# Peptides against a protein of PDB entry 4Y8H: the designs that were tried, part 13

Target 1, 222 residues: chain A of PDB entry 4Y8H
Amino acid sequence: TTIVGVKFNNGVVIAADTRSTQGPIVADKNCAKLHRISPKIWCAGAGTAADTEAVTQLIGSNIELHSLYTSREPRVVSALQMLKQHLFKYQGHIGAYLIVAGVDPTGSHLFSIHAHGSTDVGYYLSLGSGSLAAMAVLESHWKQDLTKEEAIKLASDAIQAGIWNDLGSGSNVDVCVMEIGKDAEYLRNYLTPNVREEKQKSYKFPRGTTAVLKESIVNICD

## One batch from the design tools (peptide; made by RFdiffusion4, then SolubleMPNN)

Design b1_p11_2_s3 (from b1_p11_2, 5 letters changed)
Fold by OpenDDE base, seed 4:
Structure b1_p11_2_s3 (fold): chain B 222 residues (1-222), chain A 11 residues (1-11)
Amino acid sequence: as target 1 above (222 residues)
Amino acid sequence: GEVVGSGSGGL
């Protein structure tokens, strides 16, 4: 996996690749690694796919209840605190590594969380097996006061570095943009740089292409 | 088998 977050002048963008793996096997070529915690708070997940999805759904439910109880819009720091306390409770046995981002009444925020419950803050972050490939791009091209368009480009370029250089990353780029005063913009398959060409050969053969050389019927109940 | 991202950082 390659996941990134980038702050810009009026918000935050997160992005992810779309490959899931089982050891050396590509399990899914177009999985969704961006999860909605609340309308304006999204996360990107690395680690165990089931754990990342389950944890984000659980915290999303509790954030909704908290929002109703307080009569306030959800805050990114509230989601961060709930996630880190939950992950710490399970001592790293829940395999979730998250970039959490969003906008709330206090502004735009970007954080990361590791499976043992540690948290980081930054203007740009990367996680996953492709994180070093992504970070090389981020460290080379990040600047202060990015525009929305510059931040989307930087995030997508960083994900592509993971797609090309990390075995655990691949296929497409998903993006979510959270701008202050706007709804979140979820851009599923924002880039699709790995469209396979048409197969040169059909492997459909007529019935009977493989000749029956011998037939025997055996009763299994004897 | 469990769907896991590659070993160092997951999905």
Scores: peptide ipSAE 0.116, ipTM 0.715, DockQ to the pose 0.081; fails the geometry check
Fold by OpenDDE base, seed 1:
Structure b1_p11_2_s3 (fold): chain B 222 residues (1-222), chain A 11 residues (1-11)
Amino acid sequence: as target 1 above (222 residues)
Amino acid sequence: GEVVGSGSGGL
């Protein structure tokens, strides 16, 4: 996995690759690693696919209940706190490594969470097996006061670095943009750089092209 | 890190 988050002047963007693996096997070429916690709070997940999905759904449900109880829009720091306390309780046995980002009445936020419940804050972050490839791009091209378009480009370039250089990353780039005063913009398959060329020939031969050399019918009933 | 467990997809 390669996941990234990048803050820009009026919000935050997160992005992910779309490969799922089982050891050396590609299990899914186009999985979704961006999860909605609330309308304006999204998460990117690395680690165990089931754990990332389950923990984000659980906290998403609890955030909705908390929002209703408080009569307030959900806050990214509330989601962060609920996630870290849950993960810490399970001592890293829930294999979720998360980039949590969003906009709320207090502004735009970007955090990371590790499976043992530690948290980081930054203007740009990367996680997953492709995180070093992504971070090389981020460290080279990040600047203060990015525009929305510059942040989307930077995030997508960082994910592509994972796609091309990390075995655990691949296929497509998904993006979610959370801008202050707007709805979240989920861009599923924002880039599809690995579309296979059309096959030049069909190897569909007429039936009977392969000669039957021998046939035998065996009764398997006594 | 990528945690590839038996029976679960790794991300």
Scores: peptide ipSAE 0.131, ipTM 0.719, DockQ to the pose 0.055; fails the geometry check
Fold by OpenDDE base, seed 2:
Structure b1_p11_2_s3 (fold): chain B 222 residues (1-222), chain A 11 residues (1-11)
Amino acid sequence: as target 1 above (222 residues)
Amino acid sequence: GEVVGSGSGGL
């Protein structure tokens, strides 16, 4: 996995690749790694697919209940705290590594969470097996006061670095943009750089292409 | 690092 988050002048963008793996096997070429916690709070997940999805759904449900109870819009720091405490309780046995981002009445926020419940804050972040490839792009091209368009480009270029250089990353780029005063913009398959061309050859052969050399019928009952 | 559970998809 390659996941990234980038803050810009009026919000935050997160992005992810779309490869799921089972050891050396590509399990899914177009997995969705961006999860909605609330309408304006999204996360990207690395680690165990089931754990990332389940933990974000659980916290999303609790955030909705908390929002209703308090009559307040959900805050990113509330989601961060709930995720952190839950992951810490399970001592890293829940294999979720998350970039959590969003907008709330206090502004735009970007955090990361590790499976043991540690958290980081930054203007740009990367996680997953492709994180170093992504970080090389981020460190080279990040600047203060990014526009929305510059941040989307930077995030997508960082994910592509993972797609090209990390075995655990691949296929497509998904993006979610959370801008202050707007609805979240979820861009599923924002880039599809790995569309396969039409197969030039068929692997269908006529029956009898492989000759039967010998046939025998054996009675197994006495 | 990324941990893949048995029978689970790894991300």
Scores: peptide ipSAE 0.135, ipTM 0.730, DockQ to the pose 0.052; fails the geometry check
Fold by OpenDDE base, seed 3:
Structure b1_p11_2_s3 (fold): chain B 222 residues (1-222), chain A 11 residues (1-11)
Amino acid sequence: as target 1 above (222 residues)
Amino acid sequence: GEVVGSGSGGL
């Protein structure tokens, strides 16, 4: 997996690759690694697929209840706190590594969470097996006061570094943009750089292409 | 590498 987050002047973008693996096997070529916690709070997940999905759904449900109870829009730091407390309770046995990002009444936020419940903050972050490939791009091209378009490009270039250089990453780039004062923009398959061409040859031969040389009928019942 | 349970995918 390669997942990234990048802050820009008026919001935050997260992005992910779309490969799922089972050891050396590509299990899914076009899985979704971006999860909605609330309308304006999204996360990208690395680690165990079931754990990343289940933990984000659980916290998403609790954030909705909290929002209804408080009559307030959800805060990214509330989601962060709920996630880290849950993950810490399970001592890293829930294999969820998350980049959590969003916009709320206090502004735009970008965090990461590890399975043991530690959290980081930054203007740009990467996680997963492709994180070093992504970070090489981020460290080379990140600047202060990025535009939305520059941040989307930087995030997508960083994911592509994972797609091309990390065995655990592949296929497509998914993006989610969370801008202050706007709805979240989920861009499923924002880039599809690995479309397979039409096969030049079919191995569907006519019946009888392989000749029957001998036939024998054996009665097995006396 | 993380130990993936039987039938689960790694990300």
Scores: peptide ipSAE 0.137, ipTM 0.709, DockQ to the pose 0.051; fails the geometry check

Design b1_p11_2_s4 (from b1_p11_2, 5 letters changed)
Fold by OpenDDE base, seed 4:
Structure b1_p11_2_s4 (fold): chain B 222 residues (1-222), chain A 11 residues (1-11)
Amino acid sequence: as target 1 above (222 residues)
Amino acid sequence: GEVVSGGSGGL
């Protein structure tokens, strides 16, 4: 996995690759690693796919209840606190590594969370096996006061560095943009740089292509 | 199981 977050002048963008793996096997070529916690708070997940999805759904449900109880829009720091306390309780046995980002009445926010419940803050972050490839791009090209368009480009370039250089990353780039005063913009398959060419050969053969050399019927109940 | 690799490797 390669996941990134980048702050810009009026919001935050997160991005992810779309490869799922089981050891050396590509399990899914186009999985979704961006999860909605609330309408304006999204996260990107690395680690165990089931754990990242289940944890984000659980905290999303509790954030909705908290929002209703307080009569306030959800805050990114509330989601961060709930996630880190839950992960810490399970002592790293829930394999979730998250970049959490969003906009709320206090502004735009970007955080990361590790499976043991530690948290970081920054203007740009990367996680996953492709994180070093992504961070090389971020450290080289990040500047203060990015525009929305510059931040989307930087995030997508960082994900592509993971796609090309990390075995655990691949296929497409998903993006979610959270701008102050706007709805979140989820851009599924924003880039599709790995479209396979048409197969040169068909492997469909007529019935009977493999000759029957011998047939025997055996009764299994005798 | 399906692994979305985190900080030490994988996805």
Scores: peptide ipSAE 0.089, ipTM 0.752, DockQ to the pose 0.111; fails the geometry check
Fold by OpenDDE base, seed 1:
Structure b1_p11_2_s4 (fold): chain B 222 residues (1-222), chain A 11 residues (1-11)
Amino acid sequence: as target 1 above (222 residues)
Amino acid sequence: GEVVSGGSGGL
């Protein structure tokens, strides 16, 4: 996995690759690693696919209940706190490594969470097996006061670095943009750089092209 | 992270 988050002047963007693996096997070429916690709070997940999905759904449900109880829009720091306390309780056995980002009445936020419940804050972050490839791009091209378009480009370039250089990353780039005062913009398959070329020939031969050399009918009933 | 063994997909 390669996941990234990048803050810009009026919000935050997160992005992910779309490969799922089982050891050396590609399990899914186009999985979704961006999860909605609330309308304006999204998460990118690395680690165990089931754990990332389940923990984000659980906290998403609890955030909705908390929002209703408090009569307030959900806050990214509330999601962060609930996630870290849950993960810490399970001592890293829930294999979720998360980039949590969003906009709320207090502004735009970007955090990371590790499976043992530690948290980081930054203007740009990367996680997953492709995180070093992504971070090389981020460290080279990040600047203060990015525009929305510059942040989307930077995030997508960082994910592509994972796609091309990390065995655990691949296929497509998904993006979610959370801008202050707007709805979240989920861009599923924002880039599809690995579309296979059309096959030049069909190897569909007429029936009977392969000669039957021998046939045997065996009764298997006594 | 990568799940090297088990029934769950790694990300």
Scores: peptide ipSAE 0.117, ipTM 0.730, DockQ to the pose 0.054; fails the geometry check
Fold by OpenDDE base, seed 2:
Structure b1_p11_2_s4 (fold): chain B 222 residues (1-222), chain A 11 residues (1-11)
Amino acid sequence: as target 1 above (222 residues)
Amino acid sequence: GEVVSGGSGGL
């Protein structure tokens, strides 16, 4: 997995690749790694697919209840705290590594969370097996006061670095943009750089292409 | 840590 988050002048963008793996096997070529916690709070997940999805759904449900109870819009720091405490309680046995981002009445926020419940804050972040490939792009091209368009490009270029250089990453780029004063913009398959061309050859052969050399019928009952 | 990809896939 390659996941990234980038802050810009009026919000935050997160992005992810779309490869799921089972050891050396590509399990899904177009997995969705961006999860909605609330309308304006999204996360990207690395680690165990089921754990990332389940933990974000659980916290999303609790955030909705909390929002209703308090009559307040959900805050990114509330989601961060709930995720952190839950992951810490399970001592890293829940294999979720998350970039959590969003907008709330206090502004735009970007955090990361590790499976043991540690958290980081930054203007740009990367996680997953492709994180170093992504970080090489981020460190080379990040600047202060990014526009929305520059941040989307930077995030997508960082994910592509993972797609090209990390075995655990691949296929497509998904993006979610959370801008202050707007609805979240979820861009599923924002880039599809790995569309396969039409197969030049067929693997269908006529019956009898492989000759039957011998046939025998054996009665197993005496 | 190695993502022990259970049946749910590793990310």
Scores: peptide ipSAE 0.118, ipTM 0.726, DockQ to the pose 0.053; fails the geometry check
Fold by OpenDDE base, seed 3:
Structure b1_p11_2_s4 (fold): chain B 222 residues (1-222), chain A 11 residues (1-11)
Amino acid sequence: as target 1 above (222 residues)
Amino acid sequence: GEVVSGGSGGL
């Protein structure tokens, strides 16, 4: 997996690759690694697919209840706190590594969470097996005061570095943009750089291509 | 991430 987050002047972008693996096997070529916690709070997940999905759904449900109870829009730091407390309780046995990002009444936020419940903050972050490939791009091209378009490009270039250089990453780039004062923009398959060409040859031969040389009928019942 | 033994995909 390669997942990234990048802050820009008026919001935050997260991006992910779309490969799922089972050891050396590509299990899914076009899985979704971006999860909605709330309308304006999204996360990208690395680690165990079931754990990343289940933990984000659980916290998403609790954030909705909290929002209804408080009559307030959800805050990214509330989601962060709920996630880290849950993950810490399970001592890293829930294999979720998350980049959590969003916009709320206090502004735009970008965090990471590890399975043991530690959290980091930054203007740009990467996680997963492709994180070093992504970070090489981020460290080379990140600047202060990025535009939305520059941040989307930087995030997508960083994911592509994982797609091309990390065995655990591949296929497509998914993006989610969370801008202050706007709805979240989920861009499923924003880039599809690995479309397979039409096969030049079919191995569907006519019946009878392999000749029957001998036939024998054996009665097995006396 | 650690691929735990089972039908779960690794990310």
Scores: peptide ipSAE 0.117, ipTM 0.723, DockQ to the pose 0.051; fails the geometry check

Design b1_p11_4_s1 (from b1_p11_4, 6 letters changed)
Fold by OpenDDE base, seed 5:
Structure b1_p11_4_s1 (fold): chain B 222 residues (1-222), chain A 11 residues (1-11)
Amino acid sequence: as target 1 above (222 residues)
Amino acid sequence: MKDGHHTVVFD
């Protein structure tokens, strides 16, 4: 997995690859690793696929209830705190590694969470097995005061670094853009750089392509 | 989730 988050001048972008694995096997070529916690708060997940999905849905439900109870728009820090406390309670046994990002009445936010419940903050972050490949791109090209377009490009380039160089990452780039004062823009398969070309040859051979070299009939009845 | 001998992961 390669997941990234990048802050820009008026919001935050997160991006992910679309490969899931089972040991050496590619389980899904085009899975979704971006999850909606609330309309304007999204996360990217690495680790155990079921744990990332389940924990984000649980916190998403609790955030909705909290929002209704308080008559307030959900805050990214509330989601962060709920996720952190939940993951810490399970001492890393819930294998969720998350980049959590969003916009709320207090501004734009970008955080990461590890399975044991530690949290980080930054202007750019990467997680997953492809995180070092992504971080090499981020460290090389990140600057302050990125535009939306520059941030989308930087995030997508960082995911591509994981796709090309990390065995755990592959296929496509998904993006979610959360800009202040706008609805979240979920760009499923924003890039599809691994579309297979049309097969040049048919692997359906005509009957008789392989000659029978020898035939023997054995009578089994004594 | 464990599916067979391997867990499905987002590596």
Scores: peptide ipSAE 0.280, ipTM 0.762, DockQ to the pose 0.068; fails the geometry check
Fold by OpenDDE base, seed 1:
Structure b1_p11_4_s1 (fold): chain B 222 residues (1-222), chain A 11 residues (1-11)
Amino acid sequence: as target 1 above (222 residues)
Amino acid sequence: MKDGHHTVVFD
């Protein structure tokens, strides 16, 4: 997995690759690693697929209830706190590694969370097996005061570094853009750089292509 | 231990 987050001048972008694995097997070529916690708070997940999905759904549900109860828009720091406390309670047994990002009435935010409940903050972050490949791109090209377009490009270039260099990463780039004062823009398959050309020939041979060379009928009744 | 061979992972 390669997941990244990048802050820009008016918001935050997260991106992910679309490969899931089972040891040496590609389980899904085009899975979704970007999850919605709330309309304007999204996360990217690495680790156990079921754990990342389940924990984000649980916190998403609790954030919705909290928002309704308080009559306030959800805050990224509230989601961060709920996630970290939940993960810490389970002592790393919930294998979720998350980049959590969003916009709220306090501004734009970008955080990471590890399975044991530690959290980090940054202007750019990467997680997953492809994180070093992504970070090489981020460290080379990140600058202060990125535009939306520059941040999307940087994030997608960082994910591509994972796709090309990390065995755990592959296929496509998904992007979610969270800009202050706008709805979240979920860009499923923003890049599809691994589309195979259509096969020039069919290997479906006509029936009868394989000749019957011999036939024998054996009676098995006494 | 989650057997990494049988668990779907976002690696």
Scores: peptide ipSAE 0.294, ipTM 0.764, DockQ to the pose 0.074; fails the geometry check
Fold by OpenDDE base, seed 3:
Structure b1_p11_4_s1 (fold): chain B 222 residues (1-222), chain A 11 residues (1-11)
Amino acid sequence: as target 1 above (222 residues)
Amino acid sequence: MKDGHHTVVFD
C-alpha cells in the first residue's frame, strides 16, 4: 500500500493506490483505500483491510452522533482523538494505519495514526509499504504554499512512485480533495496508468480441434 | 497470528 496526504494553501488532499494482497497473491486490483468519516473528513488506510474499514465506519457513526448532539460540524481533531483512543484500547491488535485529513470550521488538517494509537502531524505524510518511495518524491518536490493543482499532482506522483517500486502497491490512483468552503471531491480512479493491452493469443479453440478417438458409455448403477 | 492466506491486507 501507498497512501499520502498533502496540505495546500486552501485545504488538504489525500491519495492512495488500489492494490490489495493476500501474501504473494493480488486479491483485488482496484480496491478502495479512501474512506469517508464525515462529508468533509476522509482517511486513507493501510494494514488489515477489514480493520481499516470497520474502525473508520465506527468512528464515522460516532462523529455523526457527536455532531448532532453538539449542533456543530465535526472537527478533524475529534475524529483523530476517537480513533487514537479506540486503537490504543486494543493495543495494536486492530491493524489500522491511517492518514486522516479534512476541513472544519477551524481550518484544514492532516494527521497520521498508527495501530498502537500514536499520532503525527505534518504538511505532507506517507504510510504503507510504499511510504519510502512516496516520501522520496514528497521530499524532492514539496514546497510551501502549494496550489490545489500542484498538491494533487504531487500526491499522485508520490502514489505512482509506490505503484512502480513497491510490491504491495499497484494499479490505479484514487484522490480525495478537501478544500475550505467546498464539498469534498472524491476522484475514484483519478489515474489509471495500468490498463492491460489486449492479449496477443486466445486459447479458445474451435470445437473439434482435439479429435475424439474413442467414446464409451458405462452403466455404473448396480 | 493472522494467517496471511486468509487476511486481505493493504500492504
Scores: peptide ipSAE 0.284, ipTM 0.757, DockQ to the pose 0.072; fails the geometry check
Fold by OpenDDE base, seed 2:
Structure b1_p11_4_s1 (fold): chain B 222 residues (1-222), chain A 11 residues (1-11)
Amino acid sequence: as target 1 above (222 residues)
Amino acid sequence: MKDGHHTVVFD
C-alpha cells in the first residue's frame, strides 16, 4: 500500500493506490483505500483491510451522532481523537494505519494514526509499504503554498512512486480533494496507468495438439 | 479479512 496526504493553500488532498494482497498474491487489483468518515472528512487506510474499513465506518457513525448531538459540523480532530482512543484500547491488535484529512469550520487538517494509537501531524504524510518511495517524491518536490493542482499532482506522483517500486502497491491512483468552502471531490481511478493490452495469443489449443507418442501401463502395487 | 492462510491486507 501507498497512501499519502498533502496540504495545499486552501485545503488538503489524500491519495492511495488500489492493490490489496494476500501474502504474495494480489487479492484485488482495484480496491478502494479511501474512506469517507463524514462528507468533508476522509481517510486513507493501510494494514488489515477489514480493520481499516470497520474502524473508519465505526468512527464515521459516531461522528455523525456527535455532529447531530452538538449541532455542529464534524471536526477532523474529533475523528482523530475517536480513532486513536479506539486503536489504543485494542493495543495495536486492530491493524489500521490511517491518514486522516479534511476540512471543517476551523480549517484544513492532515493527520496520521498508527495501529497502537499514536498520531502525527504534517503538511505532507505517507504510510504503507510504499511510504518510503512516496516520501522520496514528497521530500523532493513539496513546497509551501501549493495550489490545488500542484497538490493533486504531487500526491499522484508520490502514489505512482509506490506503484512502480513497492510490491505491496499497484494498479491505479485514487484521489480525494477536500477544499475549504467546497464539497469533497472523490476521484476514483484518477489515474489508471496499468491497463493491460489485449492478449495477442490464446492458450486454448485444439485436442490432439500434443501427440501421444507412447502409452504404457505399469503395475506399481506389490 | 482472511482468505485461507493469508489475511487480506492493504500493505
Scores: peptide ipSAE 0.300, ipTM 0.769, DockQ to the pose 0.066; fails the geometry check

Design b1_p11_4_s2 (from b1_p11_4, 6 letters changed)
Fold by OpenDDE base, seed 2:
Structure b1_p11_4_s2 (fold): chain B 222 residues (1-222), chain A 11 residues (1-11)
Amino acid sequence: as target 1 above (222 residues)
Amino acid sequence: MKDGHYRVVFD
């Protein structure tokens, strides 16, 4: 997995690759790793797929209830606090590693959370097996006062670094843009750089293609 | 699992 977050002048962007794996096996070539916590608060997840999805749904539900109770729009720091306390309670047994980002009445925010409940803050972040590949791009090209378009490009370039260089990352780039004063823009398959062409040959052979060289009958019962 | 390295699916 490669997930990134990048702040820009008027908001925040998160991005992810779309490969799901089971050890050496590609389980899903086009999975969704971006999760909606609230309309303007989104999360990218790495680690155990079921845990990332379940924990974000749980906190999303609790954030909605909290918003209704307080008569206030959800805050990213509230989601962060709920997530970290939940993860800490389970002592890292919930295998969720998250980049949480969004916009709220206090501005734009970008955080990361590890499975044991530690949190970080930054203007750019990466997590997952592709995080070092992504961070190499981020460290090389990040600047202050990014535009929306520059931030989307930087985030997508960072994800592509994971796609090309990390075994756990692959296929497509998903993006979510959260700009102050606007609705969140979820760009599913923003880039699809790994579309497979049609197979040139069929593996369906006529019967008898494989010659029977020897046949033996062995009695295995007394 | 080490720090957030993989999207692992268990089935």
Scores: peptide ipSAE 0.027, ipTM 0.410, DockQ to the pose 0.073
Fold by OpenDDE base, seed 5:
Structure b1_p11_4_s2 (fold): chain B 222 residues (1-222), chain A 11 residues (1-11)
Amino acid sequence: as target 1 above (222 residues)
Amino acid sequence: MKDGHYRVVFD
């Protein structure tokens, strides 16, 4: 997995690759790793896919209830706190590594959470097996006061670094843009750089192409 | 989530 988050001048963007793996096997070529916690708070998940999905749904549900109870729009820091407390309680056994981002009445926010419940803050972040490939791009090209377009490009370039260089990452780039004062924009398969070309040859040979070299009939009745 | 290229906006 390669997941990234990048802050820009008026919001935050998160992005992810779309490969799911089971050891050496590609389980899903186009999985979704971006999850909605609330309309304007999204996260990207690495680690155990079931855990990332389940924990974000749980916190998303509780954030909605909290929002209704308090008559306030959901805040990214509330989601962060709920996630980290939940993960800490399970001492890293819930294998969720998250980049949490969003916009709320207090502004735009970008955080990361590790499975043991530690949290980080930054203007740009990467997690997953492709995180170092992504971070090489981020460290090379990140600057203060990015535009929305620059941040989307930087995030997508960082994900592509994971796609091309990390065995655990692949296929497509998903993006979610959360800009202050706007609706969140989820861009499923924003880039599809691995569309397979038409197969040049067919492996469906005519019957009889492989010659029978030897035949033996054995009676299996004792 | 649904497969394919699409754009979804949430408020």
Scores: peptide ipSAE 0.027, ipTM 0.492, DockQ to the pose 0.029; fails the geometry check
Fold by OpenDDE base, seed 1:
Parts: sequence; C-alpha cells; structure tokens
Structure b1_p11_4_s2 (fold): chain B 222 residues (1-222), chain A 11 residues (1-11)
Amino acid sequence: as target 1 above (222 residues)
Amino acid sequence: MKDGHYRVVFD
C-alpha cells in the first residue's frame, strides 16, 4: 500500500493506490483504500483491510452521533482522538494504519495514526509499504503554500512512486480533495496508468477443435 | 495469517 496526505493553501488532499494482497497474491487490483468518516473527513488506510474498514465505519458512526448530540460539524481532531483511543485499547491488534484528513470549522487538518495508537501531524505524510517511495517524491517536491492542483499532482506522483517501486502497491490512483468551503471531491480512479490493452487473439477455440479419438461404452449392470 | 489463510491487507 501507498497512501499519502498533502496539505495545500485552502485544504487537504489524500491519495491511495488500489492494490490489495494476500501474501504474494494480488487479491484485488482495484480496491478502495479511501474511506469516508464524515462528509468532509476522509481517511486512507493501510494494514489489515477489514480492520481499516471496520474501525473507520465505527468511528464514522460515533462521529455522526457526536455531531448530532453537540449540534456541531464533525472535527478531524475528534475523529483522531476516537481512533487513537480505540486502537490503543486494542494494543495494536487492530491492524489499522491511517492517514486522517479533512476540513472542519477550525480549518484543514492532516494526521496519521498507527495501530498501537500513536499519532503524528504534518503538512505531508505517507504510510504503507510504499511510504518510502512516496516520501522520496514528497521530500523532493513539497513546498509551502501549494495550490490545490499542485497538491493533487504531488500526491498522485507520490502514489505512482509506490505503484512503480513497491510490491504491495499497484494499479490505480484514488484521490480525495477536501477544500475549505466546498464539498469533498472523491476522485475514484483519478489515474489508471496500468490499463491493459485488449488481447489481440482469443484462446476460445470453436467447439470440435479437439477430436474424439476413441469411445467405449461399458455396461456396469450384471 | 488468520486461521491458516492469508489475510487481505493493504500493504
């Protein structure tokens, strides 16, 4: 997995590759690693697929209830706190590694969470087996005061570094853009750089291509 | 691995 987050001047972008694995096997070539916690708070997940999905759904549900109870829009720091406390309680046995990002009434935010419940903050972050490939791109090209377009480009380039160089990463780039004052923009398959061309020939032969060379009828009743 | 099977992961 390669997941990244990049802050820009008026919001935050997260991106992910679309490969899931089962050991050496590609389980899904086009899975979704970006999850909605709330309308304007999204996360990217690495680790155990079921754990990332389940924990984000659980916290998403609790965030919705909290929002209704407090009559306030959900805050990224509330989601962060709920996630880290839940993960810490399970001592890393919930294998979720998350980049959590969003916009709320306090501004734009970007955080990471590890399975044992530690959290980090930054202007750019990467996680997953492809994180070093992504970070090489981020460290080379990140600057302060990125535009939305520059941040999307940087994030997608960082994911592509994972796609091309990390065995655990592959296929496509998904992007979610969370800009202050706008709805979140989920860009499923923003880039599809690994589309295979149509096969030139079919291995589906006409019926009867294999001749019957011998037939025998055996009576099994005495 | 869980129950002798490979778990699906986002590596």
Scores: peptide ipSAE 0.287, ipTM 0.744, DockQ to the pose 0.068; fails the geometry check
Fold by OpenDDE base, seed 4:
Structure b1_p11_4_s2 (fold): chain B 222 residues (1-222), chain A 11 residues (1-11)
Amino acid sequence: as target 1 above (222 residues)
Amino acid sequence: MKDGHYRVVFD
């Protein structure tokens, strides 16, 4: 997995690759790693897929209840706190590594959370097995006062670094843009750089191409 | 919906 977050002048962007794995097996070539906690608070997840999805859904539900109770729009720091307390309670056994980002009445925010409940803050973040590949791009090209377009490009380039250089990352780039004063923009398959070209040869052979050399029928119910 | 039954790791 490669997941990133990048703050820009008026909001935050998160991005993710779309590969899921089971050891050496590509389980899904086009999974979704971006999850909605609330309308304007999204996260990217690395680690155990089920845990990332389940924990974000749980906190999303609790954030909605909290929002209703307080009569206030959800805050990213509230989601962060709920996530970290939940993860800490389970002492890393919930394998969720999250980049949490969003906009709220206090502004735009970008955080990361590790499975043991530690949290980080930054203007740009990366997590997952592709995080170092992504961070190399981020460190090379990040600057203050990014525009929305520059941040989307930077995030996408960072994800692509994971796609090309990390075994656990692959296929497509998903993006979610959270800009102050706007609805969140979820860009599923924003980039699809791995579309397989048409095969030059058909591997549909006529029946009988492979000869049956021997057949034996054994009755095992004696 | 990702079938939660498979330990899919977002490595």
Scores: peptide ipSAE 0.195, ipTM 0.676, DockQ to the pose 0.070; fails the geometry check

